# Peptides against a protein of PDB entry 9IZ0: the designs that were tried, part 340

Target 1, 345 residues: chain A of PDB entry 9IZ0
Amino acid sequence: ITCLGSNGHTYKQLVKGGNDDLRQDAVMEQVFEQVNGFLRSYRKTSQRNLSMRTYKVIPLALKTGVIEWVQDTIPLGEYLDSAHKVYHPKEWSLSTCRKLIAEKQMEDLETRLKVYDLVCRHYRPVFRHFFLESYADPVQWFTTQTNYARSTAVASVLGHVLGLGDRHGQNILIDKTSGEVIHIDLGIAFEQGKKLPVPECVPFRLTRDVVDGMGITGVEGVFRRCMEFTLETLRREEDSLLSVLEVLRYDPLFSWLISPLRRMKKQKMQLENFNQPESGNITTDASRDPKIQRNNVSGESEAERAILKVRQKLSSTLSVEASVGELIRIAQDPSYLALMFCGWS

## One batch from the design tools (peptide; made by RFdiffusion4, then SolubleMPNN)

Design b2_p30_7_s2 (from b2_p30_7, 17 letters changed)
Fold by OpenDDE base, seed 4:
Structure b2_p30_7_s2 (fold): chain B 345 residues (1-345), chain A 30 residues (1-30)
Amino acid sequence: as target 1 above (345 residues)
Amino acid sequence: LEKLEELEKKRREEAEKNKKFLEEKLKEFE
């Protein structure tokens, strides 16, 4: 839809309908705005203009709302699929890579690592070309690549701390003007991504293409240093951040758990993305998984567990440098990436 | 310097060719 603003400007708005509760997105965007306040208040982060890019979300009803149309953006996954066909036309298609990973999903780690390595050799990184294609001026190229590395660092720390899941290439937008990342579909938070049919094992998305976009230094430079400054800020503001999350504990509209319906929708989308034929009668008799003891773990006790997990991630037991070093290591570890839906790009 | 300028010119021509190819490919998906 197109809306006329009170300022006389026309704004495009995306009406999103379906099974996605935009209230979760709206709440996460509010948390990001508060965190952006902390980042502006701390000298090391404010001097670098570190922020999580936000967008306006207006929830209208259960599973319906209006999202701000972010102009001049492209989904990371859309760019990567297109660029890979251009720069590596003799390599495997994304569909071939997905099929091979899916066919081995139930195999042991050793077999999954061999398939992941094989896919990686036949699907090389291309995301560096985004900056080379989009910015002919060396100053603009350097500025936008720096903005990308900075925004990715903030999103990586904040995504880890809040346990943001479902970080596939269609849920990460690239701003073509600034090079900044914009995270969308925020309805899987507080480590609920580990409850998906393909569990998320990495703290944030740091795949080969995400690293290739950082240029010749990769993770070593702007990205690592901006992760360190962001984590240092969040550790200093731990009590302030926990106080913001405690407000959400009492929000009856916020779901600390992934809904069974959203889990089933994501399962179906994962199966569709694998080109598995609709084998008919999976009556997902949701009744038969007997080990979901419906412990009526009150929504309050799941909120408490989530807040405790955020506090644990902000612990000062390790230095900022050691903590960031371990997060970067885990996020790039083939033993975790081989278990993911799309860990190769 | 001339080799750098020629390399930069070739990279710019390749970037423009790739941009145009990407724009044409994007139009095939619109």
Scores: peptide ipSAE 0.000, ipTM 0.249, DockQ to the pose 0.018
Fold by OpenDDE base, seed 1:
Structure b2_p30_7_s2 (fold): chain B 345 residues (1-345), chain A 30 residues (1-30)
Amino acid sequence: as target 1 above (345 residues)
Amino acid sequence: LEKLEELEKKRREEAEKNKKFLEEKLKEFE
């Protein structure tokens, strides 16, 4: 829908309905606004205009709401699929890569690494071309690529600390004007991505295309330094951040656990990419419900565990540089990326 | 399909042009 604002500007709005809890997105956006306050207060982050890009979420009910439509954006995955066809028309399709990875999903790590390496050789990075195509002026090119690296660094630290999941290329928008990343669909947080049918094993998305967009320095330079400054700010403001999260502990409408319905929806989306119409009656013998030990772990105990995990990630036991170095290493490790649904791009 | 190929071709030509221009301009700043 299109709405006229009180300021006379016309805003596009996305109305969502169905099974997606928009309250989770609204809460995470509120947490990001608080973090943006911390980033503005600290000299090292404010001098670089470091922020998590936010959007307005108005939850109307548990499953319905209005989301601000982010204008002049493109999903990262949509750009990458289109650009890969242009720059590498002789390489494998995204569907071929997905099929090969998922056919080997139940195999050992060695086999999965071999398939991941094979896919990587037949699906090369292209995201650097976003900046080269979009900006004819070198200053604008450099500025937007720098903004991309900065915003990706902030989002990577926050994504790790808050345990954001489901960070696939359709949930990461690129602002075509600024080069900044915008994270959407924030309903998988506090490490609930590890409970997905394909567990998330990386702290944030740092795939080959995400790195290719950073330019010739890759992760070394703007990205690494901005991660360090962001983590330093969050460690300084640990008590303030934890106090914001403690308010959520007592929100009876906030779900610290992934909804079984969301888990099933993600499972279906992963499986529907496999259905060529082989008419095989896979009688899903629904009888092997793995005993969901309804450990009646009170929602309070899961909130407490989530907050303790955030505190642990903000620990000063390692230097900021050492912590960021390890996060970057893990996020780029083929042994983790080979286990992901889409770790090659 | 032809419109997609034409869009892809234009995008590739524009990317190559921008790449060359940026490579030339970056050499002026080194």
Scores: peptide ipSAE 0.000, ipTM 0.292, DockQ to the pose 0.016
Fold by OpenDDE base, seed 2:
Structure b2_p30_7_s2 (fold): chain B 345 residues (1-345), chain A 30 residues (1-30)
Amino acid sequence: as target 1 above (345 residues)
Amino acid sequence: LEKLEELEKKRREEAEKNKKFLEEKLKEFE
């Protein structure tokens, strides 16, 4: 849909219809706007213009709404697939890598680590080339790469604290003008990603390609420092952040649990990404839905658990540096990444 | 240099295909 703005400009809008609850996206964007207020108020984050990039979500109905089309963006996964074919044409295809990881999904950790390492050796990082290709001017190159590392650091801390899930390469947009990341599809939050068929075991996405985009310093520079300043800001504003989340506790339209429909859609998307037309009948026996006993845990008790987990993640028991160090370690740990659907890129 | 230009040309063509595909998909929802 193209909307005519009051300013006479036409804006492309994405209408999502169907099973996606855009109310959750709209609420998470409001939380990000509040956090951006905290980041602007704190000297260490304000001096670096640290922010979570937001987009406008207008929920029209329970499962229908208008999303602002973010102009001049590309999905990270789309760029990486195209870039890999270009820079490493002799390496394995993304489909081959996905197939090998899937074939070993039910194997032990040792076998999964061996397959992950094998895939990593045959699918090397390329995301550094985004900046080299897009920005011929060295100052623009450095600025955009810095903006990428900064925005990724903010998104990583917020993603961990709020327990954002489903952070695959199609749900992370890169702004081609600024180099900043834009997180979309926020309907898996408060660690509900751990309840997916492939549990999310990392605090945020810090795969080899995400790191390659940070340039020669990798995580050891702008990224780490910006994570530290962001976490320091969130720890300082803990009560303010928890007060924002308590408002959501009483929002009857906010779902603290992953919807069964979204879980089914995610299962189907995982299956469709395997069913590209090599004729192997992978009869994924969909019948082993573990009867997650619907303990009728009141929405209030799930909200309380979510808020308690946010508070625990903001705990000052460890230094900011130690906490960030551990988060970076876990997010890059092959023992977690080998368990993920696409942990190699 | 020629391989880089062919590579860049293929990338532009794929990006333009992906842009057209996204624009066509956007039109299917309009």
Scores: peptide ipSAE 0.000, ipTM 0.249, DockQ to the pose 0.059
Fold by OpenDDE base, seed 5:
Formats: C-alpha cells, structure tokens, sequence
Structure b2_p30_7_s2 (fold): chain B 345 residues (1-345), chain A 30 residues (1-30)
C-alpha cells in the first residue's frame, strides 16, 4: 500500500496478514530504539554514528499489522544467491550445498565438518562485490563498506545480548544507499533459537560472506573496534537495559517463548528450503517430535531466566576486548558453523 | 537470457576494474 502522509510525502507500507504476531517485532524495535539512545549518549559510539537500524511496526491485531517498507533494500541471501551465479558460475548451486549439509545433519561432528569444508571449497564468498558493483566512487565505496562493518558490529552485539535467533540471509536486509544492515522478523529472541529444529549455536551471524563484505581487514578493522565500543556502552547502561526488559516481563502480550505455530512454520520452512521440488516424496514422518519435556515452566520463570541470561552476557568479569574476541572466535568457528542450516555463506 | 548474460558480463567487468583500481590505490598507501 502507498500512503500519502500529512507532510506530503508518499510512504510505501507493507500490510502483513497471517499467523505472525507483529507485537514481538514491535517490542524488539522499541528495545533497539532505547539502545540507540544509549549509543547516541556515549562519546565513543556517537562519534561513529553507531546505531541499530530500525523500522516502524504497527501491530493492528494478533495476526495483522503494518510494517514500514524499507526502500532501496535487498535481502542478503537474495544478493548472495544472484552474485554467486554471476561470479562463480562453475561452483556448486546453493541447492546442492543445502542438500549435502541436510543429508549429513544426523551424522557426527567430524563428518559434518568434512562436508562443511567441502561445501566451503565449492561455494566461495562474493559479498565484497556488492560494494564494488554498487559504488563507482572510491569515497562512496569506502564510506558504505565502513557503514556496513559498523552496523554489522552493533547488530552482532545486540543480537548476542538479546539472544536473537533466525538470523538467516532473508532476515538481514542490506540498504543499497548506506551499506547498513537491517534486521527483520525479530520474533525469535532470548535464546529461543536454540529450540529450533536445527539449533542455533552461534552468538550472531559472522559467516564467510558476512566477513567478505568488511573488505581487506575483515573482522580486525572497523568491525572489532565497533563491537568493543557497543559492548562497552551496553555494560555501562546495563541497569537501564534491564529496566526496559523488566517492563516486558509484566507485558501480557509479550511471549518469552517461541510459539508452537512459529516453531512449526520455521520447521516447515527449513524442510521446504531443502525440498525444492525434485518430485521425491520424502514423507518426513512428523511423528518424531522429540519429547522435549514440556516442563510447564510459567512464562514468568522464562522471563526471569531470559533477564538473568542478559545480565550474564553483560558481565564485566572479562574485559570488553576479551569478550568481543571470544564472541568473534565462536561466531567463525567451523565446529559451530557446520551445525547450522546455512553456515558457509 | 542473452541480455541477462550481457548485464552479468558488464557487472563482472565493472567489478573487476573497480577492484583492481582500489587494490592499486590501497598499495599506494601501504
């Protein structure tokens, strides 16, 4: 829908209908707006214009809402799939890579690491080409690549601290004008990504293509330093951040648990992303829901555990540099990336 | 299909020129 604002500007809006509760996304965007307040107040972060890119979410009902359409964006996964076909037409298709990883999901770590390494050798990073194609001016190229590294650093720290899940290439948009990342579909938070059919084991997405977009310095340049300044700001504002999360503890509309419907939808999307229709009837017998004991842990006790886990992640027991160093190490570790649905790109 | 292949070829040629130019400029600052 295109709406004319009272200011005479035309705004494109996406009306979402369906089973996705936009209230979860709206609440997470409010948390990001508060964190952006902290980043603007602190000299080290404000001097670098560090922010989490936000978008407006207006929930209209339990199953309907209006989302601001972020203009001039592309999903990271859409760009990468197109760019791999252009730059590496002799390499394996994304579907081939997905199939090989899927076929080995039930195997041991050693077998999964061998398959991950094989996929990595036949599907090379291309995300550096986004900046080289989009920006002919060297100053614009350098500025947008710097903005990408900065925004990715902020999103990585926040994604870790808030335990954001479902950070696949379709839920990460790239702004074609600024080079900044925009995270969408925020309904998996507070480590609920570990409850997905393929558990998320990394603190944030730092795959080979995410790093390739940072340029020659990779993680050791702007990215690492901006992660450090962001984490330093969040540690300083710990009590303020926890106070915002405590308000959500008493919000009867906020779900601290992944909904069974969303879990089933993500399970189906993970299965359907493997089932590009080669017409093979893989009757995945839906009957082996592992009896994860539904300990009827009250929503309140899940909220309390989530807040305690945020506090633990903000602990000053390790230096900012040591904490960021460990997060970067884990996020790039093949032993974790080989366990992901798409850890190679 | 031919127009897509030509567009893809142009994108590759522009990206390779920009890459080479930036790599040469970065070496001048080292």
Amino acid sequence: as target 1 above (345 residues)
Amino acid sequence: LEKLEELEKKRREEAEKNKKFLEEKLKEFE
Scores: peptide ipSAE 0.000, ipTM 0.298, DockQ to the pose 0.015

Design b2_p30_7_s3 (from b2_p30_7, 19 letters changed)
Fold by OpenDDE base, seed 1:
Structure b2_p30_7_s3 (fold): chain B 345 residues (1-345), chain A 30 residues (1-30)
Amino acid sequence: as target 1 above (345 residues)
Amino acid sequence: LKKLEELEERRRKKREEARRFLEEKKKEFE
């Protein structure tokens, strides 16, 4: 829909209905706005204009709301699929890569690493081309690539600290004007991504294409330094951040757990990539639902555990540099990326 | 093909300019 603002400007908005709880997105965007306050107050982050890009979410009901439509954006995954077909027309399709990784998802790590390496050799990074194509001017190219590396660094630290999940290429938008990343669909937080049918094993998305977008310095340039400054700011503002999260502990509308419906939807999407319709009557004998004892873990106990994990991630036991170094290492480790649904791009 | 070559040549020039700019910025920080 298009709405007229009180300022006389027209804004495009998406009315979302369905099973997705937009309140989780709205709450996470409020947390990002508070963190953006901390980033603006700290000299090392403010001098670099470090921020998490936010969008307005207005929840209207349990499953409906209005989302601000971010203009001039493209999903990272949409760009990568299109660009890969152009630059590497002889390489494998994304569907072929997904199929091969999926077919081996139940195999051992050694087999999964071999398949991941094979996929990586037949699906090379292309995201550097976004900046090279979109910005003819060298200054604009450098500025937008720098903004991408900066925004990706902020999002990576926040994504790790808050345990953001479901960070696939369709949930990461690229702003075509600034080069900044915009994270959407924030309903998997506080490490609930580890409860997905394909568990999330990386702290944030740092795949080969995410790195290729950073240019010739990769992670060792603007990205690493901006991660360090962001983590330093969050460690400094630990009590402020924890106080914001404690307010959410008492929000009866905030779910600290992944919705069973969302888990089932993600499971179905992961399984539908396997089933070409062979017309075989798989009688889903629904009888072996293991009685997941709903241990009535009070929502409060899950919130407390989530806040404790945030505190642990902000621990000053390791230097900022050592902590960021380890996060970057883990996020790029083939042993983790080979376990992901799409760790190769 | 010609558009691809022009795009590759623009990319080569931008990589060389970026390399020079990074080397200059490294020298300003040393």
Scores: peptide ipSAE 0.021, ipTM 0.572, DockQ to the pose 0.013
Fold by OpenDDE base, seed 2:
Structure b2_p30_7_s3 (fold): chain B 345 residues (1-345), chain A 30 residues (1-30)
Amino acid sequence: as target 1 above (345 residues)
Amino acid sequence: LKKLEELEERRRKKREEARRFLEEKKKEFE
C-alpha cells in the first residue's frame, strides 16, 4: 500500500495478511521503544546515540496488519548471496553449503564441525564490501560502518536478553543510508527459537559475515564496547524492563509461545530450500502437536518462566565485561554455529 | 581480478583516510 502522509510525503507500507500474527511484532517494537528510552537516559549510551532501530507495526486484526516499509534497506542475506558470487566466484554456492550442512544435520558434533569448517573454507566472508561499495566518501564509509557496529551491538544484547529467535539474513535489514541494522519478524522471542526444528543455540547472530561488516577491528572496539554499555544500561533498568514485560504477561493478545503455524512455516521454508528434485521422502513425521488448549494458566506459567530468564540474563553475578565476553565467545563458537541452519555467513 | 585489485586499492586508500579522520574524531567514536 502507498499512503499519503499529512506532510504530503508518500510512504510505502507492507500489508501482511493470512496467518502472520503481527501483534507480537508490535509488542516487541513497543519494548524496543522503552529500551530506547533507557538508552537515551544514560550518558554512555546516549553519547553514542545507541538505539534499536524500530519500524511501525499496526495490527488491524488477529492476523492482519500494516508494517511500515523501511525504505532504502536490503536484507543481509540478499546482499551476502549477491556479493559472494561477485567476490568469490570460485567458491561454493550457498545451495551447496546448505546441502552439505543439512546432509550432516543428524550426525555427531565432531562430524558437523568438520563439515562446518569445510563450508567456511569454501564460503568466505564478504560483508565488508557492502560499506566499500555503498559509500565512496571515506567519512561516510567510516560513519556507516560504525553505525552498523553500534546498532548490531544493541540488537545483539537485546536479542539475547529478550531471547529473539529467527535471526536469519532475511530478517535482518541493512539501512543503506545509515548502515544500521533493522530486525524484522519478531514473532520468535523468549527463547522460543529453541523449540524450532533446528534449535537456536546462539544468543544472537554473530556469524563471520556479521563480524566482517564491523571492519578491521571485528568484534573488538566499537562493537564490544557498545554491547557493554547497552548491557550496563539494561542492568540498571532491570526493574523498569521487567515491569514492561509484566504488563505483557497480562496482555491476552500477547503469545509467549511460538505458534504451531510459524513452526511449520519455518520448517517448510527450511525444507523448500533443500528441494532440488532428487532427494526422496523425508517423512514429515507430523508428530501430533497436542492441541495446546490456550488455557490462560499455561500462558501465564510460560510468561513467568520468560521473565525469570530475562532477570537471569541481567544478573550482576559477572561483570558487564565478562558477560559480554562470554556472549561474544558463544555467539562465535563453531560448536554452536555448526548446529545452525546457516552459521557460516 | 582487476576489479578486485582496484577494490582492494580503494579499500587501502579509504582505510588510510578513515584512520586520519579517526584521529581527528576520536572523541565521537570511542
Scores: peptide ipSAE 0.023, ipTM 0.576, DockQ to the pose 0.014
Fold by OpenDDE base, seed 4:
Structure b2_p30_7_s3 (fold): chain B 345 residues (1-345), chain A 30 residues (1-30)
Amino acid sequence: as target 1 above (345 residues)
Amino acid sequence: LKKLEELEERRRKKREEARRFLEEKKKEFE
């Protein structure tokens, strides 16, 4: 839809229809706005203009809402698929890589690591080309690559602390003007990604292409330092951040748990991305409702557990540098990435 | 192949220009 603002400017908006509750996205955007307040108040983060990029979400109903149209963006996954075909036309297709990883999904870690390494050798990183193609001026190229590394660092720390899931390449937008990342579809938070059919086991997305976009320094320099300053700010503002999350504990509209419908939808999407549409009538006999023992864990006790995990992630037991170093190590570890749906790109 | 080499050489020059600009900007802040 197109809306005329009170300022006379025309704004494009996306109407999202479907089973996804945009209230979860709206609440997470409010948390990011509060965190952006902390990042602006702290000298080390303010001097670097560190922020989580936000967008406006207006939930209209349980299954409908309006999202601000983020102009001049591209999904990371769309750019990577296109660029890989251009720069590496003799390498494997994304579909071939996905198929090989899926065929080994039930195998042991050693077998999955061998397949992951094989896929990595036949699907090389290309994301550095985004900045080289998009910005003719050397200053703009450096500035936008720096903005990408900074915004990715903020999003990585926040994604870890808040336990953001479903961080695939279609849920990460790149701003073509600034080089900043914009995270969308925020309805999997507080480690609920571990409850997906393919469990998420990394703290944030730091795949080879995400690193390739940082340029010659990779994770070293701008990215690492901006993660450290962001984590230092969040540790300093721990009580303020926990107070913001406590407000959500009492929001009857906020779900601390992944919806069974959303879980099933993600399961189908993960399975359908592996099956070409053979028109086989798989009568999905919906009758095998696994008796999920409804441990009647009250929504309140799940919120308390989520807040406790946030507090644990903000613990000062390790230095900021040691904590960031360990997060970067885990996020790049092949033993975790080989277990992911798309850990190679 | 020639277009790829020419693109890589343009990229090398651009990195060298960006490096020089950063070294000049560092000297303005020292």
Scores: peptide ipSAE 0.024, ipTM 0.539, DockQ to the pose 0.013
Fold by OpenDDE base, seed 3:
Structure b2_p30_7_s3 (fold): chain B 345 residues (1-345), chain A 30 residues (1-30)
Amino acid sequence: as target 1 above (345 residues)
Amino acid sequence: LKKLEELEERRRKKREEARRFLEEKKKEFE
């Protein structure tokens, strides 16, 4: 839908309906607005205009809501697939890479690493070309690439601390005007992504293409320093952040658990990206709920555990630099990336 | 191919200009 605001600006809005609970997204956006307050109050982050890009989410009912349609954006994965075909037309297709990773999903880590390396050699990074193509002026090119590195750093720290899951290339938008990243579909938080059929092993997405977008310095320079300043701010504001999360503990609308329906939808999306659409009526015989022990962990016990994990991630036991260094290392580790659905791009 | 080469050369020049601008502005934007 398109709405005219009282300010005379026209806003595009996406009405989501069906089985998507937008309440989780709305709550996470509220948490990001509070974190953006902390980033504005701290000199090292405010001087760099560090923020998590937010979008408005209005939940209307259990399964319906309105989201702000972020104008002038493109999904990272859509750009990368298109760009790879242009720059590397002799390399493997995204579908070929996905198939090879899928065929080896049940194999040992050594075999999966060999296949991941093979895929990486036949699917080279291209995301640097987004900035080189989109911005004619060198100043705009540099400014937008810097904004990308900064926004990716903020999103990476928040993604780790809040345990944001399912940060695949379709859940990351690139703003074509600013170069900033916008994370969408925030319904997996507090490490609930580790409960997916393909568990998330990385703290945030730092694949070869995500790094290639940072330009010549890669993760070294603006990205690393902006992660450090962001983490330093969050450690300083730990009690304020935890107080915001404690309010969510008592929110009857917030789910600390991934819903079975959302889990099934994410599982289906993970599987359908492996199978070409054979139109087979998979009768959802809902009867074989695999006895994943429904540890009847009360929502309250999961909330407490989530808050304790956030506190643990904000611990000052290691320096900010050491903590960021370890996060960057883990996020780029082939042993984790080889286990992902799409760790090569 | 020629259009790709021209595009790559334009990108190389921009990358070099932008690298110089980066070196100048690095202290302001870091």
Scores: peptide ipSAE 0.022, ipTM 0.550, DockQ to the pose 0.014

